# Ledger of designs, part 110: peptides against a protein of PDB entry 6A30

Target 1, 150 residues: chain A of PDB entry 6A30
Amino acid sequence: AQDADNVLQPIMDLLDSNLTLFAKICEKTVLKRVLKELWKLVMNTMERTIVLPPLTDQTMIGTLLRKHGKGLEKGRVKLPSHSDGTQMIFNAAKELGQLSKLKDHMVREEAKSLTPKQCAVVELALDTIKQYFHAGGVGLKKTFLEKSPD

## One batch from the design tools (peptide; made by RFdiffusion4, then SolubleMPNN)

Design b2_p25_5_s2 (from b2_p25_5, 14 letters changed)
Fold by OpenDDE base, seed 5:
Structure b2_p25_5_s2 (fold): chain B 150 residues (1-150), chain A 25 residues (1-25)
Amino acid sequence: as target 1 above (150 residues)
Amino acid sequence: ELEKLREAFTKPYKDYLAKAAAEAA
């Protein structure tokens, strides 16, 4: 449980901080789109943080930011605030770089494969994150979250 | 309204922490 919390806490702190910002500036439909993009960023960042060596993480994050930033533009709607939704997602994704600290806790072994214990921790973390994004039905649909690559 | 929204999103994590704390006690 404590190990899972070490994984979850940084993610939840980031998500909570960004959620507050997004909720203030986004209409409901826009918020859902933002959440979808944020979900993708979280999943991709976690995957890369777990699988890739630390030296490549920064480069991969940069690539992710650029890719998803462009993706958001396709679904971008006018926001009521002066804040650029794309920029917000970009900033949020940049902050997800802090998840690199998670790697230090989980991946002590150079082995590309997670131990069963590590897998269990990741699964628990992912489940909690999915629940966060679902938010009792206010957020994203479960079907969307389940179909997203883990 | 904003607080209600935050609560909806953060509740799962809070529940997790509560459960974890109970199991660790």
Scores: peptide ipSAE 0.347, ipTM 0.839, DockQ to the pose 0.424
Fold by OpenDDE base, seed 1:
Structure b2_p25_5_s2 (fold): chain B 150 residues (1-150), chain A 25 residues (1-25)
Amino acid sequence: as target 1 above (150 residues)
Amino acid sequence: ELEKLREAFTKPYKDYLAKAAAEAA
């Protein structure tokens, strides 16, 4: 449990900070879209951290944002005039890139494979993150969260 | 409304921490 908190705390701090910003700026429908993109970003970041530890977080996040950011362009959600929702997601992703400390906590050794203990920690962390995004039914649907590459 | 929303999102993590503290105790 303590090991899982080392992974969860930085993620939750980042998500809490961004959620406050997004909730102030975004309407409910826009917030759901932002949450979906954040979910993808978190999942991809965790997956890459687990599978490909040596890759520089900044390059991976930049590539992920470019790939997913194109999907948000088509829905001209008239976000209030000043902050492009894409830019907010980009900023959130940049902050997630600072979760390089997550990498250090999850993967102490250059070992490409997670130990059973590390797997248990990751599973617990993922479950908590799924619950965060579900938010007792206010956030994303469980069906959407379950389709993510586990 | 914003505070209620924030509470809904943070509750799972708080519950996790409470459970972890109870198990350590």
Scores: peptide ipSAE 0.363, ipTM 0.848, DockQ to the pose 0.438
Fold by OpenDDE base, seed 4:
Parts: sequence; structure tokens; C-alpha cells
Structure b2_p25_5_s2 (fold): chain B 150 residues (1-150), chain A 25 residues (1-25)
Amino acid sequence: as target 1 above (150 residues)
Amino acid sequence: ELEKLREAFTKPYKDYLAKAAAEAA
């Protein structure tokens, strides 16, 4: 369904932007590590955004992003360059806070539950995101992407 | 090399868009 593009487009733009940044500073192995963390962050953010009510989702997403962002910051990845890659990753995590807006596109009402149509849209979006991270085999392994980030 | 990498990551989304466009026609 083309409705999935409402969800995908902003995510893909954000991810592409971050990918460009990370690809410049990371060799392949390091990039994969970064991608794993980004994947977890994206999945968790999406899950929380969908499940939580509008009044609490921003707070929870903020907390989640802070948790993951701090985790990314503390989990320093040794980069081949002298750039502050860890800080860049943390900044990228903050930018992913914009994913909170996904709820506005997925849920019409303050209901926690998605309609079957909305579920289908989310599933399609998730599939595309998985493929993005897999990148034809250059990115993350499919087995990793099929696991829960929790 | 960087461009090739970007292409690999963006291809799935491009494919999605192409498919969606085809289905809408």
C-alpha cells in the first residue's frame, strides 16, 4: 500500500542522511556495529510510538531515545578516523526522535490498537526498513533483523 | 565506493516505490 510511504519516507530520509555520515567515518565492520544500534533504536522507537498513547508517547520515546543514545555514546566504537564518531552516533539517535511523529500517520485516534489496515501498513514499512538495513547483503544479516531488539 | 554503498542501502526503498507506482497504475 502506498500509505506506507507516509511512514517510510521520513524514516528513509533520516536513515540515508545518517548512513552518509557514518559511511564516511566508518569502515565496513564498524559501520555494521553502528547499523545494529540504529536498527534497535528505530525498532524500539516505532514500537513505543505505536503502543503508547499520545499523552505519554513523547515522554517514553524521549526516555527510550535517551537510554539508547546514551548507550551509543558510552559504547564507543573505535573508528579508523580521529572523528568523534560516538558523538555523531548520539546525535543521530537524537534525530531519530522525529520518529515519534509516526503515530500521527499510523493512528487516527488515541486508540492504542491499530486497525487491520494500519497493521498492514506498519508491516510493509517494517519490511522495507529491514531491507534497507540488509542492503542486499552489504548491511546487516537477515537473522539479526528478524530478532527482537529487546 | 561510497556512492555504491548508498545505492545498496537505498535500492530497497526505490524498489518499493517502483512497485507501489506500478500497482497504482
Scores: peptide ipSAE 0.377, ipTM 0.854, DockQ to the pose 0.430
Fold by OpenDDE base, seed 3:
Structure b2_p25_5_s2 (fold): chain B 150 residues (1-150), chain A 25 residues (1-25)
Amino acid sequence: as target 1 above (150 residues)
Amino acid sequence: ELEKLREAFTKPYKDYLAKAAAEAA
């Protein structure tokens, strides 16, 4: 339980802060698209951070951010705000990339293989994150979240 | 409306924390 909270707290704090900003500047349809991209980024970042060797963590996170950043630019939606919404989303993604330290919280061993205890912690954390993005039905659909790789 | 939206997103984590605290007591 404590180990799961160590993983969840930084993620939830970051997501809550960005959600408030996006909800103010985005229409409902745009917000949904943003949530989908954030979900993908969070899942991919967590997976790669856990599986990959420590020496490659920063490089791989950078690659993921670049990939998602380019994707967001290609799928650019024009926001009615005076600010560049695409740039703001990219900045949020960059902040998520700073969560590389989550590997240290989730996995005690440098090995790629997780112990049963570590797997249980990760599963609990992922379940809570899925619930966050679903938001009782206001957010993303359960079917979308269940199809996402974890 | 914004507050209601924020509450919907934050509720799952709050529920998790409440459950964890209850189990630890």
Scores: peptide ipSAE 0.369, ipTM 0.850, DockQ to the pose 0.420

Design b2_p25_5_s3 (from b2_p25_5, 13 letters changed)
Fold by OpenDDE base, seed 4:
Structure b2_p25_5_s3 (fold): chain B 150 residues (1-150), chain A 25 residues (1-25)
Amino acid sequence: as target 1 above (150 residues)
Amino acid sequence: DLEELRKKFTEPYKKYLEEQKKKAE
């Protein structure tokens, strides 16, 4: 449980910080697209963190997410105009696109089978994150979340 | 309402934390 919290806390902090911004600047359909990209980012980040040695797990998640959130954090201070919001989404999407390439790099390191403990942590973390993104039905569809490879 | 929306997103995690606290007691 504590290990799962160590993984979840940095992710949830970042998501919570960014959600308010996205909700303000995005139309509903755009918001859903942003959430889908964030979902991919989170999944990729988790995959990396769980495979990495425990000593870097929390810091690594925070660092990875913060690195990708930097463009958005600047936007948190200044509510971007609609044009700025679009640019931020574009930048976020671009950064997320780079993360998709990062997934390809991660797949190469996937050769390490997760220990049973790591699997349990991942499962718990994934369930919580899925619930977050579903947000009682106002976020992403369950069907989309369940199709994401574990 | 944006605050309501935010609450819906964060509620699952808060619930998780509360549940873990209860298990630890």
Scores: peptide ipSAE 0.136, ipTM 0.661, DockQ to the pose 0.457
Fold by OpenDDE base, seed 1:
Structure b2_p25_5_s3 (fold): chain B 150 residues (1-150), chain A 25 residues (1-25)
Amino acid sequence: as target 1 above (150 residues)
Amino acid sequence: DLEELRKKFTEPYKKYLEEQKKKAE
């Protein structure tokens, strides 16, 4: 349980911060697309955080996400025109997509088989995150969440 | 509406935390 909380808390803090930002600037269709990219990022992050020793990955996830959050502070939020919001989302999606490509560089370390304890933590964390992204039906479809490679 | 949307996303995790707290108690 504590191990699952240690994995979930940083992810949920990230998701809450990003969701609040994206929900303010995104239309419903764009928000769904952003949620799909966030889902992929979260799945990749969880796989790394659970497979890799806890200390290095929490800091990298926090640092990667903190660096992206700081870029938004300085600009007086003029409601960007529809075009500027789309470009911000595209940039955010591109940055998230680059994080997925970082998988290819780190995958050279042997996919160590998860211990039974790690598997249980992953299953619990995945269930909670699936429920988060589904959000009682206003988020991603269950069919999309279930097709994610377990 | 934004706050309500945020609540719907965070509710599953809040429920999870409450359940874990109850189990620890």
Scores: peptide ipSAE 0.136, ipTM 0.669, DockQ to the pose 0.410
Fold by OpenDDE base, seed 2:
Structure b2_p25_5_s3 (fold): chain B 150 residues (1-150), chain A 25 residues (1-25)
Amino acid sequence: as target 1 above (150 residues)
Amino acid sequence: DLEELRKKFTEPYKKYLEEQKKKAE
């Protein structure tokens, strides 16, 4: 349980910050597309975070989170104009793209079979994230979440 | 408690999405 919490908490913090932001900025159709891409990214990140030794990933996730967190300073964030929203999506997508490059760096270590403990943590994390993305039916469809190759 | 974490994370986002849906309607 503690190990799952340690893996989930950074992901949940990232997702909460980003999904709330995207939900505020994006039109419904755009939001749905963003959610799908974020889902894929999260699945890929989780797969790697669990396959790779935990030490380097917390720092990278923390650094990525900290870079996203600096935009949340105290001010009455005027809803960014349509242009600012697009730029924020682009920046988020760019950072997500950097996570994709992180993907390429992490893929080079031999796909060691997950230990049973790691598998259990992944399964629990995946279930939690699926529930989050589904959001009681207002988010992504269950069918889409289930089609992600585990 | 993972369930509590799940709830704390999921409920605000769910509520937000429901509010956005209601505003779009």
Scores: peptide ipSAE 0.021, ipTM 0.512, DockQ to the pose 0.079
Fold by OpenDDE base, seed 3:
Structure b2_p25_5_s3 (fold): chain B 150 residues (1-150), chain A 25 residues (1-25)
Amino acid sequence: as target 1 above (150 residues)
Amino acid sequence: DLEELRKKFTEPYKKYLEEQKKKAE
């Protein structure tokens, strides 16, 4: 249980912070697209965390999320002009794109089979994250969440 | 409402945390 909390807490903090921002600046149709991209990012991050050496280093998820979070300095959120909001979405998309390229450079170390403990943590984390993105039916559809390749 | 939307997204995780606290007691 504690191991699942260690994985979930950083992810949920990131999602909550970004969702608040995107919900303010995006129309409903754009928000759904953003949620789909965030879902892909979370799935990729989990895949990397599982494939990379032991989950005990809180440092790697935190560093991956913090390296991407450093752009949110406490600067006075001047209501970004339409140009600034577009640039922020573009930068977020660019960062997401760089994360996908980083997947290609991560040397396929032989996919060591997850230990039973790691599998249990991942299953619990995935269920919680699916519920978050579904949001009682106002978020992503269950069919979309279930079709995402593990 | 933005606050209602945020609540719907975060509610499943809050429920999970409460259940874990009850198991640890």
Scores: peptide ipSAE 0.136, ipTM 0.670, DockQ to the pose 0.399

Design b2_p25_5_s4 (from b2_p25_5, 11 letters changed)
Fold by OpenDDE base, seed 3:
Structure b2_p25_5_s4 (fold): chain B 150 residues (1-150), chain A 25 residues (1-25)
Amino acid sequence: as target 1 above (150 residues)
Amino acid sequence: KLEELREAFLKPAQEYLKKAEEKAK
């Protein structure tokens, strides 16, 4: 339980900050696409965090999430003047692009088989994240979350 | 619809964070 909470807390903080911003600035179709990309990112980040040794992982997730989260904190949501909306979309796209680059740095290091303890933590974390992204049916479809190859 | 989506995401996140904080105490 404590290990799952340690993995999920940084992810939930990131999701809360990003979803609040994206819900305000994105059209519905764009928002759905962003949610799908965030889902993939979360799944990949969680997989890496659990497979890599615990000490380096909290620092890497914290640093990766903080590096991406600190980029959002400096964006004081000034009410978008028309020019500011384009810049916010550009910054959001840049952040998404940085998250995509994070995917490229996700070198498939050796798929070491997860220990039974690690598997249990992953399963608990996955269930929580799936519930979050489903959002009572208004978010991502449950079928999409279950069929995701990530 | 966007506001409904926002609220649907924020509520579970806040509840999770609250539970995690309570467990950490």
Scores: peptide ipSAE 0.020, ipTM 0.480, DockQ to the pose 0.228
Fold by OpenDDE base, seed 1:
Structure b2_p25_5_s4 (fold): chain B 150 residues (1-150), chain A 25 residues (1-25)
Amino acid sequence: as target 1 above (150 residues)
Amino acid sequence: KLEELREAFLKPAQEYLKKAEEKAK
């Protein structure tokens, strides 16, 4: 339980902040696409966090999240004009795309099999995240979440 | 409409998070 919370809490804090912004600036169809990319990002981050030793992981997640979160902290999110919203979506998509590419670089080194303990933590974390992304039926479809490679 | 979508999405998500935290305790 505590290990799952340690992995989930930083991710969820980031997601809450980003989703609040995206929900304000994105149309429904765009928001769904963003959510799908965030889902992939979360899955990748969890995989890395659980596979990596606990001590280095909090700093790495924090660093990865801080590098992406720094753009969100300062500005009174003026409702971006339609042009600003598009650019923000583009920037967010670019950042997500870069994180996806970072996966390809990092996965090559760390294809280690999860220990039974790590598997249990992953299962607990995945259930929570699936529920979050489903968001009571208004988020991503359960079928999409279940078909995503765990 | 966007505000309605925001509320529809964020409220359930936050509720799920709270429930998950409660279960994890």
Scores: peptide ipSAE 0.019, ipTM 0.467, DockQ to the pose 0.246
Fold by OpenDDE base, seed 4:
Structure b2_p25_5_s4 (fold): chain B 150 residues (1-150), chain A 25 residues (1-25)
Amino acid sequence: as target 1 above (150 residues)
Amino acid sequence: KLEELREAFLKPAQEYLKKAEEKAK
């Protein structure tokens, strides 16, 4: 549980900040697309974090999330004007576009077998994240979430 | 609507975390 919380908390903080912003600036269809990309980011981050040595887990999640989220830690973004929203979406999309490259890098890393403990942490984390991204039906479809690689 | 959306995202996660914490005790 504690290990799962350590993984989840930074992710949830990022998601809360980003999803709140995106919910404000995106129409439903765009938001769903953004959510899908965020889901991929989260999955990639989790995969890297859990496969990487425990000593770096909190820092690496934070670093990986920060590396991809550095642009978003700026304070309570006032409701951006439509133009600002578009630019923010573009920036977010650009950041998320780097995820494809990240995936390619991950595939090249030797498929490290997860320990049973790591698997349990991943499963717990995934359940939470799936619920979060589903958002009572306003987010991503459960079918999409279930098809995402663990 | 925005607040509802936010709550829709957060509520399941928070509930899950709470349950996980309770199970960990």
Scores: peptide ipSAE 0.019, ipTM 0.470, DockQ to the pose 0.527
Fold by OpenDDE base, seed 2:
Structure b2_p25_5_s4 (fold): chain B 150 residues (1-150), chain A 25 residues (1-25)
Amino acid sequence: as target 1 above (150 residues)
Amino acid sequence: KLEELREAFLKPAQEYLKKAEEKAK
């Protein structure tokens, strides 16, 4: 349980920050696309975090999340003027693009067989993330989340 | 609608974090 929480906490903090921003600035259709990309990103990040030795991954996720989260200034999101909203979307897209590039640079670590403990952590994390992305039915469909190859 | 979406995403996340904190204690 504690290991799953340690893996999920940084991801949930990232998702909370990003989804709050995206929910404010994105249209529904754009938001759904962003959610799909975030889903893929989260799945890939989790796979790496759980498969990689614990010490390097928390620091890397924390560093990645801090590098991306520091760009999300806690600034009182004044209702962005149309120009400010576009810039925020651009910045959010840039952040997502950087995360996607990170996916490409994060070498497919050799499919190390997950230990039973790692499998349990992955399963718990996946269930939590599926619930989060489903968001009571307003987010991604359960069928999409279950059939995702990611 | 966007605020409703925000609340729908944030509420489960906050509940999860709260439970995680309670378990860590």
Scores: peptide ipSAE 0.020, ipTM 0.496, DockQ to the pose 0.251

Design b2_p25_6_s1 (from b2_p25_6, 12 letters changed)
Fold by OpenDDE base, seed 4:
Structure b2_p25_6_s1 (fold): chain B 150 residues (1-150), chain A 25 residues (1-25)
Amino acid sequence: as target 1 above (150 residues)
Amino acid sequence: SMAELQKHAESVGKELKEKILKAKE
């Protein structure tokens, strides 16, 4: 449980601000696409962090994600005006581009089978992540989350 | 704790839902 917490916390810190912004500025279909890409990125990053480096590096996942996606400033963003909306969309697109590049680098190397302990950590972590990405029913479908390779 | 993280995830989900509804109306 503690290991799962260590893995999840950096991810959640990053996602909280980003998804809040995207939820405000994106149309529903666009938002879903964004969520799908973020989901894949998170899964890949988590897998790499758990499989390759020691699990003791609790900040590694967050660091990897933030390296390609500059963290949004903490704060409730007001709904953009028409003029501000365009710029925000552009910024969001830029951020997504950076995340996509990260995803491309996170291609599965040789599938080291997870140890039983690592599997348990992943399973615990996935429940929280799935809940987050489902976003009370307005995010990703549960079926998609369950079928995602993990 | 894991329980706290789960609670947080649920809270964020609810917030996102509300924001999306307001933004799309």
Scores: peptide ipSAE 0.043, ipTM 0.574, DockQ to the pose 0.281
Fold by OpenDDE base, seed 1:
Structure b2_p25_6_s1 (fold): chain B 150 residues (1-150), chain A 25 residues (1-25)
Amino acid sequence: as target 1 above (150 residues)
Amino acid sequence: SMAELQKHAESVGKELKEKILKAKE
């Protein structure tokens, strides 16, 4: 349980920070697409965080998450005009894309099969993540979450 | 702690639902 918490907490902090903003600036169809991409990102990040030695990755994930989180704190974001909202989505997508590039750098380490302990941690974490992405029915459908390569 | 995270996820989900509903009006 503690290991699951250590993996989930950074992910939850990232989601809490970004989803509120996305909900405000995105139309329903765009938001669903963003949630699908975030779901993939979270699944990949969680898999890597569990497969990679926990100590070195927490600092890297924390540093990556901190670098991306600082940009949103300062400005009284006046409701950006449609153009500004698009640019924010583009920037967010670009940041997510950079996280995908980080995926390519981290994937070079041998796809170690998950140990039984790591599998148990993943299973414990999945229900919480699924609940978060379902978001009381306004997020991703349960059927989509179940069909995802868990 | 896992139970707390689950409760938090549910709370955030409800809040997100309300915000999405308000953003559509």
Scores: peptide ipSAE 0.047, ipTM 0.585, DockQ to the pose 0.285
Fold by OpenDDE base, seed 2:
Structure b2_p25_6_s1 (fold): chain B 150 residues (1-150), chain A 25 residues (1-25)
Amino acid sequence: as target 1 above (150 residues)
Amino acid sequence: SMAELQKHAESVGKELKEKILKAKE
């Protein structure tokens, strides 16, 4: 449980800091795209942090997420108070770009078999993450979340 | 704790739902 907490907390901090912004600035279809990318990022991050013990350093993960988060916040700061739909889409696209960059900079690990302990940690974390991404029905569909590659 | 995180996730989800609805009105 503690290990799961260690993995989840940085991720949740990232999500908390940015999803509200995305909800405000993104059109519905764009928001869905953002959520899908975030989902992929979260799953990938979890895999790496759990599979690679040396990378379980919360500070390292926090730094990566913070760096990315700052990129997202930069988009927020430049958001005009009366942005039109076009500007909102542009901002959303910019945020997606930041996510893509993060993905590319993340260590690409080959698919590794998880130990039972690692599996347990993942399972504990997944329910919370799924709930978060479902977001009371306005986020990602449960079907999508369940079909996502583990 | 995991329980706290779960509660937080649920809370954020609800809040996000409301914010999304308001933002799209």
Scores: peptide ipSAE 0.046, ipTM 0.581, DockQ to the pose 0.320
Fold by OpenDDE base, seed 5:
Structure b2_p25_6_s1 (fold): chain B 150 residues (1-150), chain A 25 residues (1-25)
Amino acid sequence: as target 1 above (150 residues)
Amino acid sequence: SMAELQKHAESVGKELKEKILKAKE
């Protein structure tokens, strides 16, 4: 249980910081796309955290979050001539682009089969993550979350 | 604890719902 908490807490901190920002900036369609990319990022990050040795797990998530999280704030290019709405869309598109780049940097380490312990941690964490991404029905559909390759 | 994290996730989900609703208004 404590291991699951250690894996999940950094992910939750990332989600809390980013989803609030995206909810403010993104239109509904853009927000759904952002949520899908974040879901993929979370799943990949969780996989890496579980597969990597315990000593590198927290530091790697923290490093990945620090390296790529700073890029989201600096993307506020004040385009002088565009309406507030166009600027928000542009910022949202830039943020999506940064998330996509982050995904590409998440090199798929060879899918070693999860040990039973790792599977238990994943199963325990998945319900919480799914609940978070569902966001009371305004986020991702349950069907999408259930069909996501685990 | 996982129970606390689940409760937190639910709370954040509700907050996101409210924020999305407000952003649409």
Scores: peptide ipSAE 0.043, ipTM 0.582, DockQ to the pose 0.324

